Peptides against a protein of PDB entry 8HF1. Designs and how they scored, part 32

Target 1, 320 residues: chain A of PDB entry 8HF1
Amino acid sequence: NVMLYATKPTEVMVSFPHQEQVLTVTRLISAEIEKFYVSLDLMNIGVQPIRRSKSLQCLRDPSKKSFVKQLFNDFLYQMKEYGIYAASIAIISLIVEFDIKRRQAETLSVKLMHRTALTLCEKIRHLLVQKLQDMTYDDDDDNVNTEEVIMNFSTPKVQRFLMSLKVSFADKDPKDICCLVFVERRYTCKCIYGLLLNYIQSTPELRNVLTPQFMVGRNNISPDFESVLERKWQKSAIQQFRDGNANLMICSSVLEEGIDVQACNHVFILDPVKTFNMYVQSKGRARTTEAKFVLFTADKEREKTIQQIYQYRKAHNDIA

## One batch from the design tools (peptide; aimed at target 1 M151 N152 V167)

Design b2_p16_7_s1 (made by RFdiffusion4, then SolubleMPNN; from b2_p16_7 with E6T H10V P13E)
Fold by OpenDDE base, seed 1:
Structure b2_p16_7_s1 (fold): chain B 320 residues (1-320), chain A 16 residues (1-16)
Amino acid sequence: as target 1 above (320 residues)
Amino acid sequence: PYPRITEPPVFEEIPD
């Protein structure tokens, strides 16, 4: 039995200072969303008849209120975990979704609910953009997408992540880079993708080096929940990554069993590894001889993170 | 703004 000693990737930890500072703008936005939830709970949208022809998603949330709350809860998470700059990108995804839902509304009450949510998203967007502009001394340069603005309005975790990319990939050949970035949540993929596009464009050392893509994992529950557009995007993004037209892929789930992805030389875990399955599957993508598996941890959680990795290593060796 | 990190990232290898 030739145990193919798959070269174990080097497991690396990057620490970041714990963020205790709550910005006034983030408190204001959180309070506006909480007020909106009280208003949303009082809205009578009626019992929506389960029409057989509607997506299984309409079957799961006939009230459509839980879906609205889920989107705002995901936004609040992104604002907390990634910062104001990431939140300014994340809010656009909510605006797009609520505008689609507003147009697809079959009742005036549902249309009004999505319109109220959309109005709140526009208010939040203005508060975020105004805060990003507070650092632009030049009234004439509306460019909130500079390296400085991105870094100053990103959480310490995101700052360490961006710095780690810059140090790892500055002035390298794009062909020698095969990087995965894992995040916990589906909407975080789009948010971090937009942030990375702007960061790479503002960073000369990375502009011609990194070409990012994102992929949202397939919804394990039913392919019918994925829009035809999302499935097309996933196939295109995977193909671009296989063809070397993209060398950095952002994923919220491990690429499902049967997505043949190239052996990666870098795997970044931006969010905490919460499950053994996530650990094994993400680590199992780092297959080159010099592959790095990079974890981000708060300084206060460093020891807990190390112990969790030792537990996962032990469990992996017991199955292998 | 958030606290600006100026120090380069330290890549700490997790020992075996």
Scores: peptide ipSAE 0.661, ipTM 0.971, DockQ to the pose 0.814
OpenDDE base, seeds 2, 3, 4, 5: peptide ipSAE 0.649, 0.647, 0.655, 0.655; ipTM 0.970, 0.969, 0.970, 0.970

Design b2_p16_7_s2 (made by RFdiffusion4, then SolubleMPNN; from b2_p16_7 with E6T H10V P13I)
Fold by OpenDDE base, seed 1:
Structure b2_p16_7_s2 (fold): chain B 320 residues (1-320), chain A 16 residues (1-16)
Amino acid sequence: as target 1 above (320 residues)
Amino acid sequence: PYPRITEPPVFEIIPD
């Protein structure tokens, strides 16, 4: 019943130039990961005990080679889609996860596998940080967190996103802002959160205006695999956003049906809307008067994006 | 570095 009287948000598109150029450092990192995959395939980790979860969902055992490859593939995606600066934050999440898995390893072979993955992550981190430092005169890691470095080492999509936030929220009252940022992948939430923290801190017009939080969608797969820490963080982040102590929430497209998030005045879709359900759920959060639903598109995909939105609007009107 | 965008974002309303 509440959906029928919701003010339709203004649907807005922001275009960005397509990034064709692959940086040398990203190519080197990709090649090092591919070499690692060859080495990983040759590693004898033994037969991992199949934890028969009663649920037919093949819970990918996070101790398996496939999970290690998934994390590096997610990193490669983030580096490609968001850029070197975002990748420098994303790699820290891999380091933390592999260190936890290394400590939790029940076998020497699994421990060695995670150690080798960590060594690669540290090498990747060094290559990324060194590349960010090419624009800084000082060797201090803190000097890479400037607005200039963030913008110059972010993809055109991320640059347009950050500029859109600056234009939308510069010098506004924090209380008047209720913003959602949707991303496709769970791991992107932490990466974009870290990027936004550094960007806001380096941008005077936003420093006291935007307070970001992030929520990784609950994996419906099992509440048992979410660390108690992650569950506490999610609850705290949602509560801070409800209380107005945070006014920008980065979330994955898997907003579970039933996360009671307040009516937002801005919804940014950083990644392409791939499904009708994602369109309806994300747009359905932009419920305030004058709410904006902002899409980002490459210039070459502008017409395709518009057509996709018209198809989703039609499908929504046929169900309503 | 990536190509630096200097122009402000244009918020194009998707028509009804």
Scores: peptide ipSAE 0.657, ipTM 0.971, DockQ to the pose 0.810
OpenDDE base, seeds 2, 3, 4, 5: peptide ipSAE 0.645, 0.641, 0.648, 0.642; ipTM 0.970, 0.969, 0.970, 0.970

Design b2_p16_7_s3 (made by RFdiffusion4, then SolubleMPNN; from b2_p16_7 with E6T H10V P13E D16E)
Fold by OpenDDE base, seed 4:
Order: C-alpha cells, then sequence, then structure tokens
Structure b2_p16_7_s3 (fold): chain B 320 residues (1-320), chain A 16 residues (1-16)
C-alpha cells in the first residue's frame, strides 16, 4: 500500500503571470494548420485495406486523417502552453513521424497526405526558427539554444519552471537529486526533455548537476504501435533513473506502466492537476524527509488551485 | 518574445 507510509512532502506553489498576449507568429501558424485541415478534409485517401489486426488497432489507424489532426492539435497545445521555443522542438517530432508514415504508406493517396503534412511542418519549423533568430541577429541555428533565447521564447509557466530548477539544484551533488517532472500529455515528455537538455547545456550551474530522461506511458491502445525502439528507450531510461545515471525523469503517467520509480526528493507538476488519482500518485512519489511537491499556477488561478489542493487533501484523508 | 520574468521564484508553502 504505497499511500500509507509516505512522509508528507512539503506542498509548494509557484505562481506565474497569466499570458494573455498572443504572438503574431503563433496566430500565423494556427491559421496555416486550420487551412491545412480544410485541405485535408477534401483529400480522397480511399478505403484503407482493413488489416484484420485486433479490434483496437482499427480505431487509431496512423494512416487516418484523424491521427494527422491529433498530431497537429498536440503541437498547437504545446505551442500555447510552453511557447515558441518548445514548439520548435515539438515540430521536429511531427516531421520525424510524418516522414516515417510517408515511407510506410501502402497507397499513393496516403503517401501524398503525409507528404502534404510534412511540407506544412517544414514551413512551421522555418517560421519558428526565424522568430527565435530575431534576438540573435545571426543565422546560426546553434545561437537559438542560449539560456536567454530559451527564457524569452518560453511561456511564463516554463520560465518559472526553469528558474525553479536552477534555484533548487544549482551547484548541488547529482547523487542528492531525485526529481520527477509530471506533464499531462505523452508528446510533452519529449518536448520538455529536449528543452531541458538545451537549457542545462546553456546553464553552467546545472550542466554537470542534472541528467534528464523521459518516460512515455504505454499507449493504452496497443503495445504493437509502440516501436521496438520506443520500448527499448523506455526500459533504458527507467533503468538509468533507478541506477542514478539519470536524476530527473519527465513522465506523463506513473500508473499506466505499473513501474515503481524510487522515492524522490522533488516532484514538479508542470501541468494542472486534473484528477485526484494524479494528485495522490505524483505526491506519493515524494517520500524523502525533505521532499518537495511543487505546483505551478497562474496568479489568476492561485486561489482556485489552493482550494483544489484542500479538496484533494480532504479526500485523501477520508480514504487513509 | 514573451514577458521576461526577472525576479526569482517564490516557493509558497500551501498551508494546512
Amino acid sequence: as target 1 above (320 residues)
Amino acid sequence: PYPRITEPPVFEEIPE
């Protein structure tokens, strides 16, 4: 019973200013994706051969228009919640996925659909990179990975998160750190991982202190859609975190895998805690004597966040 | 760019 014996972590809230201002580039990108959806709806992809594979695989066929829209919707979410810099990393994952699907396409129509999606991703990547370069006055892509560029092109939430990592872990012994970072979505794990790699490399106080990894929960739909490479990566990342070769793990769900991760001294919740189960399980990983459970909230939502935590504490005490 | 936060994060303990 994981719940009963955990030392109560210190529950901490970090506030950030609400971001109302939408950048012109994000509006342009959103408009290009909406135009693409109109074009996608007009595409005749034909009747896909019903692969007689098990019933659940038929629902989320990666060759379907719905799956293409899901990837772009996840990208739009990441751009909104984490900012332009995170979006520049997120778009690379879409490029890789659409190129794989283009090569694996069984029909010319599906191949053309993925090619059109890939062309849009390259246009979006160019718009994002060009916007990051506006600060450097240099065409060198490596100059966009500075601490200053990362911070200036990240949302206030992500800025507060990165600053919180820097303040918490600057010049500490790597062996004394066991940190979890919880995010809501699968694709966010890889995006925030890439952002953290660049931020740590650009931050001298963290460069030899934090070694990040990411874990993506198993697709509930089919372990057969997880590439053999993804499953190998998952096992390796978890093992590195258990062995202390990684001291920061980004994850979307601890439950889906039944993977017992070690007791951590820091748990960061980057996205809003939407469920009681997420609260109990993420908090239940902060088990050391000085463990911190850190939440991020917009200033406008501060009181609502506090009240939600009180409700979860009450519900947890009623079950314990 | 987004509004740059310059002040250090305040870790506010959520009271009991």
Scores: peptide ipSAE 0.658, ipTM 0.971, DockQ to the pose 0.812
OpenDDE base, seeds 1, 2, 3, 5: peptide ipSAE 0.656, 0.638, 0.630, 0.651; ipTM 0.971, 0.969, 0.968, 0.970

Design b2_p16_7_s4 (made by RFdiffusion4, then SolubleMPNN; from b2_p16_7 with I5L E6T H10V P13E)
Fold by OpenDDE base, seed 1:
Structure b2_p16_7_s4 (fold): chain B 320 residues (1-320), chain A 16 residues (1-16)
Amino acid sequence: as target 1 above (320 residues)
Amino acid sequence: PYPRLTEPPVFEEIPD
């Protein structure tokens, strides 16, 4: 039995200072969302009849209120974990979704609910953009997408991630790079993708080196929950990554069993590894001889992270 | 703004 000693990737930890600072703008936005939830709970949208022809999603949330709250809760998470700059991108995804839902509304009450949510998203967007502009001394250069603005309005975790990309990939051949970035949540993929596009464009050392894509994992529950557009996007993004037209892929779930993805030389885990499956599957993509598996941890959680990795290593060796 | 990190990231290898 030739145990193919699959060269174990080098497991690396990057620490970042714990963020205790709550910005006034983030408190204001959180308070506006909480006020909106009170208003949303008082809204009578009626019992929506379960029409047989509607997506299984309409079957799961007949009130459509839980879906609205989920989107705002995901936004609040992104604002907290990634910062104001990432939140300014994340809010656009909510605006797009609520505008689609507003247009698809079959009742005036549901249309009004999505319109109220959309109005709140526009208010939040203005508060975020105004805060990003507070650092632009030049009234004439509306460019909130500079390296400086991105770094100053990103959490220490995101700053360490961006710095780690710059140090790892500055002036390298794009062909020698095969990078995965894992995040916990589906909407975080789009948010971090937009942030990376702007960061790479503002960073000369990375502009012609990194070409990012994102993939949202397939919804394990039913392919019918994925729009035809999302499935097309996933197939296109995977193909671009296989063809070398993209060399960095952002994922919220491990690429499902049967997505043949190239052996990666870098795997970045931006969010905490919460499950053994996530650990094994993400680490199992780092297959080159010099592959790096990079974890981000708060300084206060460093020891807990190390202990968790030792537990996962032990469990992996017991199954192998 | 958030505290700006000025020091380069330290890549700490997790020992075997």
Scores: peptide ipSAE 0.659, ipTM 0.970, DockQ to the pose 0.814
OpenDDE base, seeds 2, 3, 4, 5: peptide ipSAE 0.649, 0.648, 0.654, 0.651; ipTM 0.970, 0.969, 0.970, 0.970

Design b2_p16_8 (made by RFdiffusion4)
Pose (drawn by RFdiffusion4):
Structure b2_p16_8 (pose): chain A 320 residues (1-320), chain P 16 residues (1-16)
Amino acid sequence: as target 1 above (320 residues)
Amino acid sequence: PFPPLEYEPPEVIPEP
């Protein structure tokens, strides 16, 4: 009876070769951000509330410097984890966030700090577009070139995920498919969403089948990439997915708990599984029959992750 | 640049 309304989806793996080498432009950007941090640390903005540790044992920077560093560090993480083009999208989210803070800002000193951060972010945007541009010698067709650069300017993890995404839904009806993708970090959702938008508008077979939509938790990141203070579109993403308007969801442990959704055909956990409960809930989200469940882990982490999953399965058997 | 990869089908995780 439970299997009538419940389903044990087939759980499969997608391993990918993990490499450690990085590109030179990454070193250059790292040096630029380090120079910016060193300069900003001494920004000496108007006196701010003292921020100490959780236990007050060690000091902390003012909340605003912490916020700027956090955003930059998130951008660097997105670059380190998902390739150059992921950073190319993520830098636009940083631009939008710094422009919103400029608007919200309430002092000349803080405003100046945010404007200069915006300037550096735009310089970084131009740097990313520069290295993306210095590969058009391969060909001139920007669509297949977009597909090719995405396959080439991405980590093996990103290549392998997008490869599985293409193969799983090559020419199926958009109505027939209902899938979710889970990622860990906040701005990674918007970054990888924009990457999927580019890829959907980069391939002929997937162009009219997949509809990517992303949502996140609190501290709601901006939904657009336009910097126009107000937008005309009003319909929400969760209501879209419930209504079938959107079929590809990009969330980060937000939809895993509580949020009712129709039974989904596929679930892709882009970032490695970490918690037993979250594993159980994410697998349960693939509530439809013949549901397919996908995981992505590094080759080096294969044994560890498989052993961990065995621990989970055995724990489910033990509890039962 | 990273070299492109080729497709490999997903593997089923065996039961313990």

Design b2_p16_8_s1 (made by RFdiffusion4, then SolubleMPNN; from b2_p16_8 with P4R E8T V12L)
Fold by OpenDDE base, seed 1:
Structure b2_p16_8_s1 (fold): chain B 320 residues (1-320), chain A 16 residues (1-16)
Amino acid sequence: as target 1 above (320 residues)
Amino acid sequence: PFPRLEYTPPELIPEP
């Protein structure tokens, strides 16, 4: 077995202070979602008949209530982990999903449930956008998408990530960049993608350097859970990344076995590495001679993260 | 808002 001594990437850590966002708006939004859950539990939507022709998703959640709660829980997570700027983008994904579900509703009760969820998302969006505008001293420039607003309303983790991108890629040739960004959750890919688009547009040193894309990992359970649109998007995003039309890819899962992606020179792990497989597979994409594997950790979790990486290195060497 | 952080260089994770 020729162990191709793939040049081990340089493993580095970026620490960030653990700061909770203590805003009145975040407390208000959380309280409105909690009130909505109480209302949602009281809603009688009836037993939806399992029609054989419906996606396996309708088989898993016949009540459709657990899916609604999952989307709001993912939003609350993104607001906490990435800040209110990222939350203002994340809420748009909920609006789109609930509007689709509202239009696809076969019963008036299910239609009303998704309409109530949508109305709450619109209220949350207005509260977030208003809070972003309160920091723009220029009453005339409704542009909440400045570098300053993005940075001031992003968590320490996201600030360190954006600064790491700026320092790593400012004024570089786009052809010399092949970057992966790993996140834990599916909806975080879209949220961080939207944040990066706005950050790159507001940052002259990156505007013509970084072209981001996102890919949500294939749903391991069934290709039938993925919309035809999502599968088309994934294929297009991968092809753009292969063709060099995109040089930064955001992923929620390691690119499944059989997605041939070119050797990357940068791999950013924005969220904690929770599994050995995630470590090996993400690190295994950093294959250039000068490849960097960048971990983000809270200062309080720094030592625990180092020890976990040592365990993963040991386990990887025992299999190799 | 969060306080604006200064840039800190990444720390090398040493080999044990």
Scores: peptide ipSAE 0.503, ipTM 0.947, DockQ to the pose 0.794
OpenDDE base, seeds 2, 3, 4, 5: peptide ipSAE 0.486, 0.484, 0.493, 0.493; ipTM 0.943, 0.944, 0.946, 0.945

Design b2_p16_8_s2 (made by RFdiffusion4, then SolubleMPNN; from b2_p16_8 with E8V V12L)
Fold by OpenDDE base, seed 5:
Structure b2_p16_8_s2 (fold): chain B 320 residues (1-320), chain A 16 residues (1-16)
Amino acid sequence: as target 1 above (320 residues)
Amino acid sequence: PFPPLEYVPPELIPEP
């Protein structure tokens, strides 16, 4: 048996300049969130009855305040890592989540807490959209979704990623594309999906070429909190990607758990590779002839990234 | 805003 050494994918790196976005709007948003945390800590929502269901639900903060803070901290991270344009999409997911929680609130105090969080998200959305409109002549919400606005309000990492997609896939046959995009955080999957939909729609060379989907990994902490909608979405997204109705899949590192997807010809790692398992699992999906494994790194972290990849290659060869 | 970057081709990560 000639073990056909599966041709290792071509490993490539795209560098980007480290630029901190110092905008008045981002400072204002951060200050409003900090002010909200002070107000949130002062809110007496009472001791929530711990539903003694034997599930790991009992370990979540009975105040639900920590979960509210987590969502805003994840939003602040996305605004920093991906830019204002991505943040304008990310805030919609918080609006939806807080509206659901407001409607499901068992107490008036919890309902008020989620209403206050929702009002802050609506204010943040307005500030973000207004800032995107500064580059448009028309006050119409549709004009903020141009290639120019997306690029100018995206971080250098996201700009290099979008340019890499455009150059890699412009005017190609959709059937010849099987692309994975790995991100660290589950909320980033939906944010980058929304950004890609708008970017593809604004880029003629990609409109009929790329059909994106996203997959959020299962929440191992509480399968009971996975909405029926999230489970249906995951199943549908995977099936569309298997059937070739989608040719680009955005996924978090949680694909480590047994999601069988076909061999891909492109794998993009948008966020830093933090673990050996992430390296092996993501690289292991790039199995077609001439498959590419693309890393994104800040210029300052370039050498450290190369050395980390060499360590992972060595460790992978020692187990193979 | 971030000024639009110029395209840079991907660099090969050589085998050590």
Scores: peptide ipSAE 0.447, ipTM 0.930, DockQ to the pose 0.781
OpenDDE base, seeds 1, 2, 3, 4: peptide ipSAE 0.446, 0.429, 0.430, 0.446; ipTM 0.931, 0.926, 0.926, 0.929; seeds 2, 3 fail the geometry check

Design b2_p16_8_s3 (made by RFdiffusion4, then SolubleMPNN; from b2_p16_8 with P1A E6S E8T V12L)
Fold by OpenDDE base, seed 1:
Structure b2_p16_8_s3 (fold): chain B 320 residues (1-320), chain A 16 residues (1-16)
Amino acid sequence: as target 1 above (320 residues)
Amino acid sequence: AFPPLSYTPPELIPEP
């Protein structure tokens, strides 16, 4: 039980300015998604047979419309929280998911719904890539993957995170690094993974130092083809991290299953710590003698974050 | 666009 180990990592906080991204493209994308929701509500897709699995309330929409809306809402969240660069990666995940669902559609109406969602995602991808290209005088999609573009189109939180990685790990031996990055949402793992791959590739000091992987929590979803691939990916990613072939693991906080990973020297909490269990479980991975537990907070939320950590420390000491 | 921030060192979360 992770709670039984007195982990005393150095707890540190990285503050970032609260800046709202005021881009015309983000407003346009949001408006296109809202228009799509109106259209989606008017679509007659019939009542799908309720698969009687009690646990997945969100997948119980017999129309599957709520799931489509959830994916776009998760995309909008990622665009807001991580920036348009991260959003350009996040939209690819939606494209893949909607294409799978389009192919798996049991009815023509459901197939059409997923096709319409896919077409919107392709439009959103184009709008995002075009905006990233505004900084590159080159029409090549590959030129948007520079350190400069990543930084300029990432939120202050993501910028501080990337800088913290660069300063912490530049020119270090890959074997001396065991890093966890905790994020709140499943889709954020894939998004931040893709962002990190591009950032590491564009950053010479990190290119041969950091090898990222990601782990999404096991969805208790039925063993559909996607869940089999995800389970294979998870097993491979965990094994690579155990073997030292990967030294940075991005994890969702939805880890009901305690990640059975080695003791880490760095734990980054990219998203707010919302629960005591998340605090204890994530902090409990920072187990080396010089382990760091790094929180990211907006400057305006700094004091509130400190007070929340004090409450969690107190509660942890009362149980220990 | 977000202008690139300068690096800020991590702050130690003090003991209460």
Scores: peptide ipSAE 0.438, ipTM 0.925, DockQ to the pose 0.781
OpenDDE base, seeds 2, 3, 4, 5: peptide ipSAE 0.412, 0.416, 0.420, 0.427; ipTM 0.917, 0.917, 0.919, 0.922

Design b2_p16_8_s4 (made by RFdiffusion4, then SolubleMPNN; from b2_p16_8 with P1A V12L)
Fold by OpenDDE base, seed 1:
Structure b2_p16_8_s4 (fold): chain B 320 residues (1-320), chain A 16 residues (1-16)
Amino acid sequence: as target 1 above (320 residues)
Amino acid sequence: AFPPLEYEPPELIPEP
């Protein structure tokens, strides 16, 4: 019962201009993915044996093509929503996933499919890194991880988020910080985590202040699809956050009913609050006396966001 | 590139 005893956090909103990054590189990447989808649809990978795993997910992707498309669609979403810097990190997650799937492929046709996807990801990575390097004098991949490059290649939402972190936590005692960051998508957690690691490392005021972790929500549909590594990582990340060895946690789902995380003093909602349950549960983590609940909204969606929060407040008060 | 934004303080969401 997370709902009953929460001190009401200060609810604040950070607005950002709605700007789409229309770069030649983003258009090229999108076009290469679309060409790949046409090629993927023509690939004969055979009828995959329906593994009798009762999980609804195995029933949804008998061809394994839908999963490939999902990963690229999630990448395209991250590139659009967070910018090309975040996309350069997000593509690494696809590379890792497709390499694992390529190695685990039971058929030559499926192995070739994942190899083709992997080759496309490497091309996309190169295009993104090359574009980040256009602002650096040095050709080394590590030199693209500066505060300036991160800011210039991040969307207004991400820029406002990073600035909000810098202002909120600059030169503070790391023990006094308990921060949650909520994002909508599972893959966004890893992407924003990688971005934050680089940003914190490049920002002297944060380098010894913020220690980020990420937690992807438990896949309630099938614990069998969570790699043993992902489960170990989640347990370790939660424990580090409980022990104060990590003070910022990125989450893709509201921490399930029963993940006892400490009372947080900051809760950032980086993506739109889509449900009453997400609102109540995320807000219910901001429980310290001076807790802040921070929403990010495009300027054009500001009024709609406020009205949605009023509806959620009303609905919460009618139940409490 | 997105031009770097200036910092804006968060707006309080008022009580209705």
Scores: peptide ipSAE 0.456, ipTM 0.930, DockQ to the pose 0.778
OpenDDE base, seeds 2, 3, 4, 5: peptide ipSAE 0.444, 0.439, 0.445, 0.447; ipTM 0.925, 0.925, 0.926, 0.928

## One batch from the design tools (peptide; aimed at target 1 Y310)

Design b2_p17_1 (made by RFdiffusion4)
Pose (drawn by RFdiffusion4):
Structure b2_p17_1 (pose): chain A 320 residues (1-320), chain P 17 residues (1-17)
Amino acid sequence: as target 1 above (320 residues)
Amino acid sequence: SELEEELPDISEELDEE
């Protein structure tokens, strides 16, 4: 009876070769951000509330410096984890966030700090587009070139995930497919969403089948990439997925709990599984029959992750 | 081995396609 309304989806793996080497432009950008941090640390904005540790044992920077550093560190993480083009999208989200803060800002000193952060972010955007541009010697067809650069300017993890996404839904009806993708970090959702938008508008077979939509939790990141203060589109993303308007969901541990959704055909956990409860809930989200469940881990982490999953399964058996 | 059979890896099948 439970299997009537419940389903044990087939759980499969997608391993990918994990490498440690990084590109030189990554070193250059790291040096540029370090120079910016060193300069900003002494920004000496108007006196701010003292921010100490959770236990007050060690001091902390003012909340605003902390916010700027946090955003820059998130951008660096996106770059380290998902390739150059992931950073190319994520830098636009940083531009939008710094523009919004400039609007919200309430002092000349803080405003100047945010404007200079915007300037550096745009310089980084130009740097990213520069290295993306210095590969068009391969060919001139920007669509297939976009597919090729995405395959080449991405970590094996990103290449493998997008490969599995292409192969799983090559030419199926958009109506027939209902899938979710889970990622860990907040701005990673918007970054990878923009990457999927580019890839959907980069391949002929997937062009009219997949509809990517992303949503995150609180401290709602901006939904656009336009910096126009107001937008005309009003319909929400969850309601779209419930209404079938969107079929590809990019969320981060938000939809895993509580949020009712129609039974989904596929679930892709882009970032490695961490918590037993979240594993159970994410698997349960693939509530349809013949549901497919996908995981991505590094080759080096294969034994550890498989052992952890055995621990989980055995724990499920033990509890039952 | 038994754990790998219980949890299959489909990466080679994707490369073939």

Design b2_p17_1_s1 (made by RFdiffusion4, then SolubleMPNN; from b2_p17_1, 6 letters changed)
Fold by OpenDDE base, seed 1:
Structure b2_p17_1_s1 (fold): chain B 320 residues (1-320), chain A 17 residues (1-17)
Amino acid sequence: as target 1 above (320 residues)
Amino acid sequence: SELEKELPDITEEIEKL
């Protein structure tokens, strides 16, 4: 029980300006997704057979439309919360998912629905990449993966996060680093992982210092969508992190699943701490006083964050 | 505030890159 250890890491905050990236491209993308939702609601995909998987009572949405909307809503969230650069990575995950679903479609109508979603994702990808290229004047997609492009097309939250990594880990021994990065949503893990790979590769001071991995929690909504590949990836990522072959792990609520991760010297909370349990579990991975527990907060939410963390700290000390 | 001592803001240290 992680609650039994009164861990007192050094708790710190990093604030960031709440700038909504009011880019024309983000408005255009949002409008295209809304138009797509109207078209999606009008699509006749027929009655889908309720495949009762014998093992998991999760009623697949008989329309499969809710899942399509969920993926685009998660994308819109990532674009808003992490920026255009992160969105350019996040859209690839949607492309992969819709292409798989298009190929697995049992009916022509469902195949067409996923094809239409995929076509929209490709349009969104093009709009995002074109916007990233505005800085490089180069048509090569690889040239958008520079430190400058990543920083300029990231939200202030992500900028401060990347700066915090650079300050914390520049030219350090990779063996001395054990870092956790907590995000709220499972899909954010892949997005931030891809962003970090490109950032680390473009940042000389972090090359050969940080080796990121990610863990996504089990999809409680649809465990049947946990590909054998995702389970293999999780097992490999955890093992690499245990063996010290990876020293930065991006995770969501995965700690609830009894995954024993070693004690870490850095814990970054990239998204707001919404629950006492998340606070205790994430903080409980920083087991030494020398360990850093870093919270990211918007300036407008600074006072509320301080008050909330104080209440959680008090409640934690009353149990310890 | 006393609460700010309990959760130091290190933003300025991070921005000095």
Scores: peptide ipSAE 0.451, ipTM 0.889, DockQ to the pose 0.823
OpenDDE base, seeds 2, 3, 4, 5: peptide ipSAE 0.439, 0.441, 0.446, 0.440; ipTM 0.888, 0.889, 0.890, 0.889

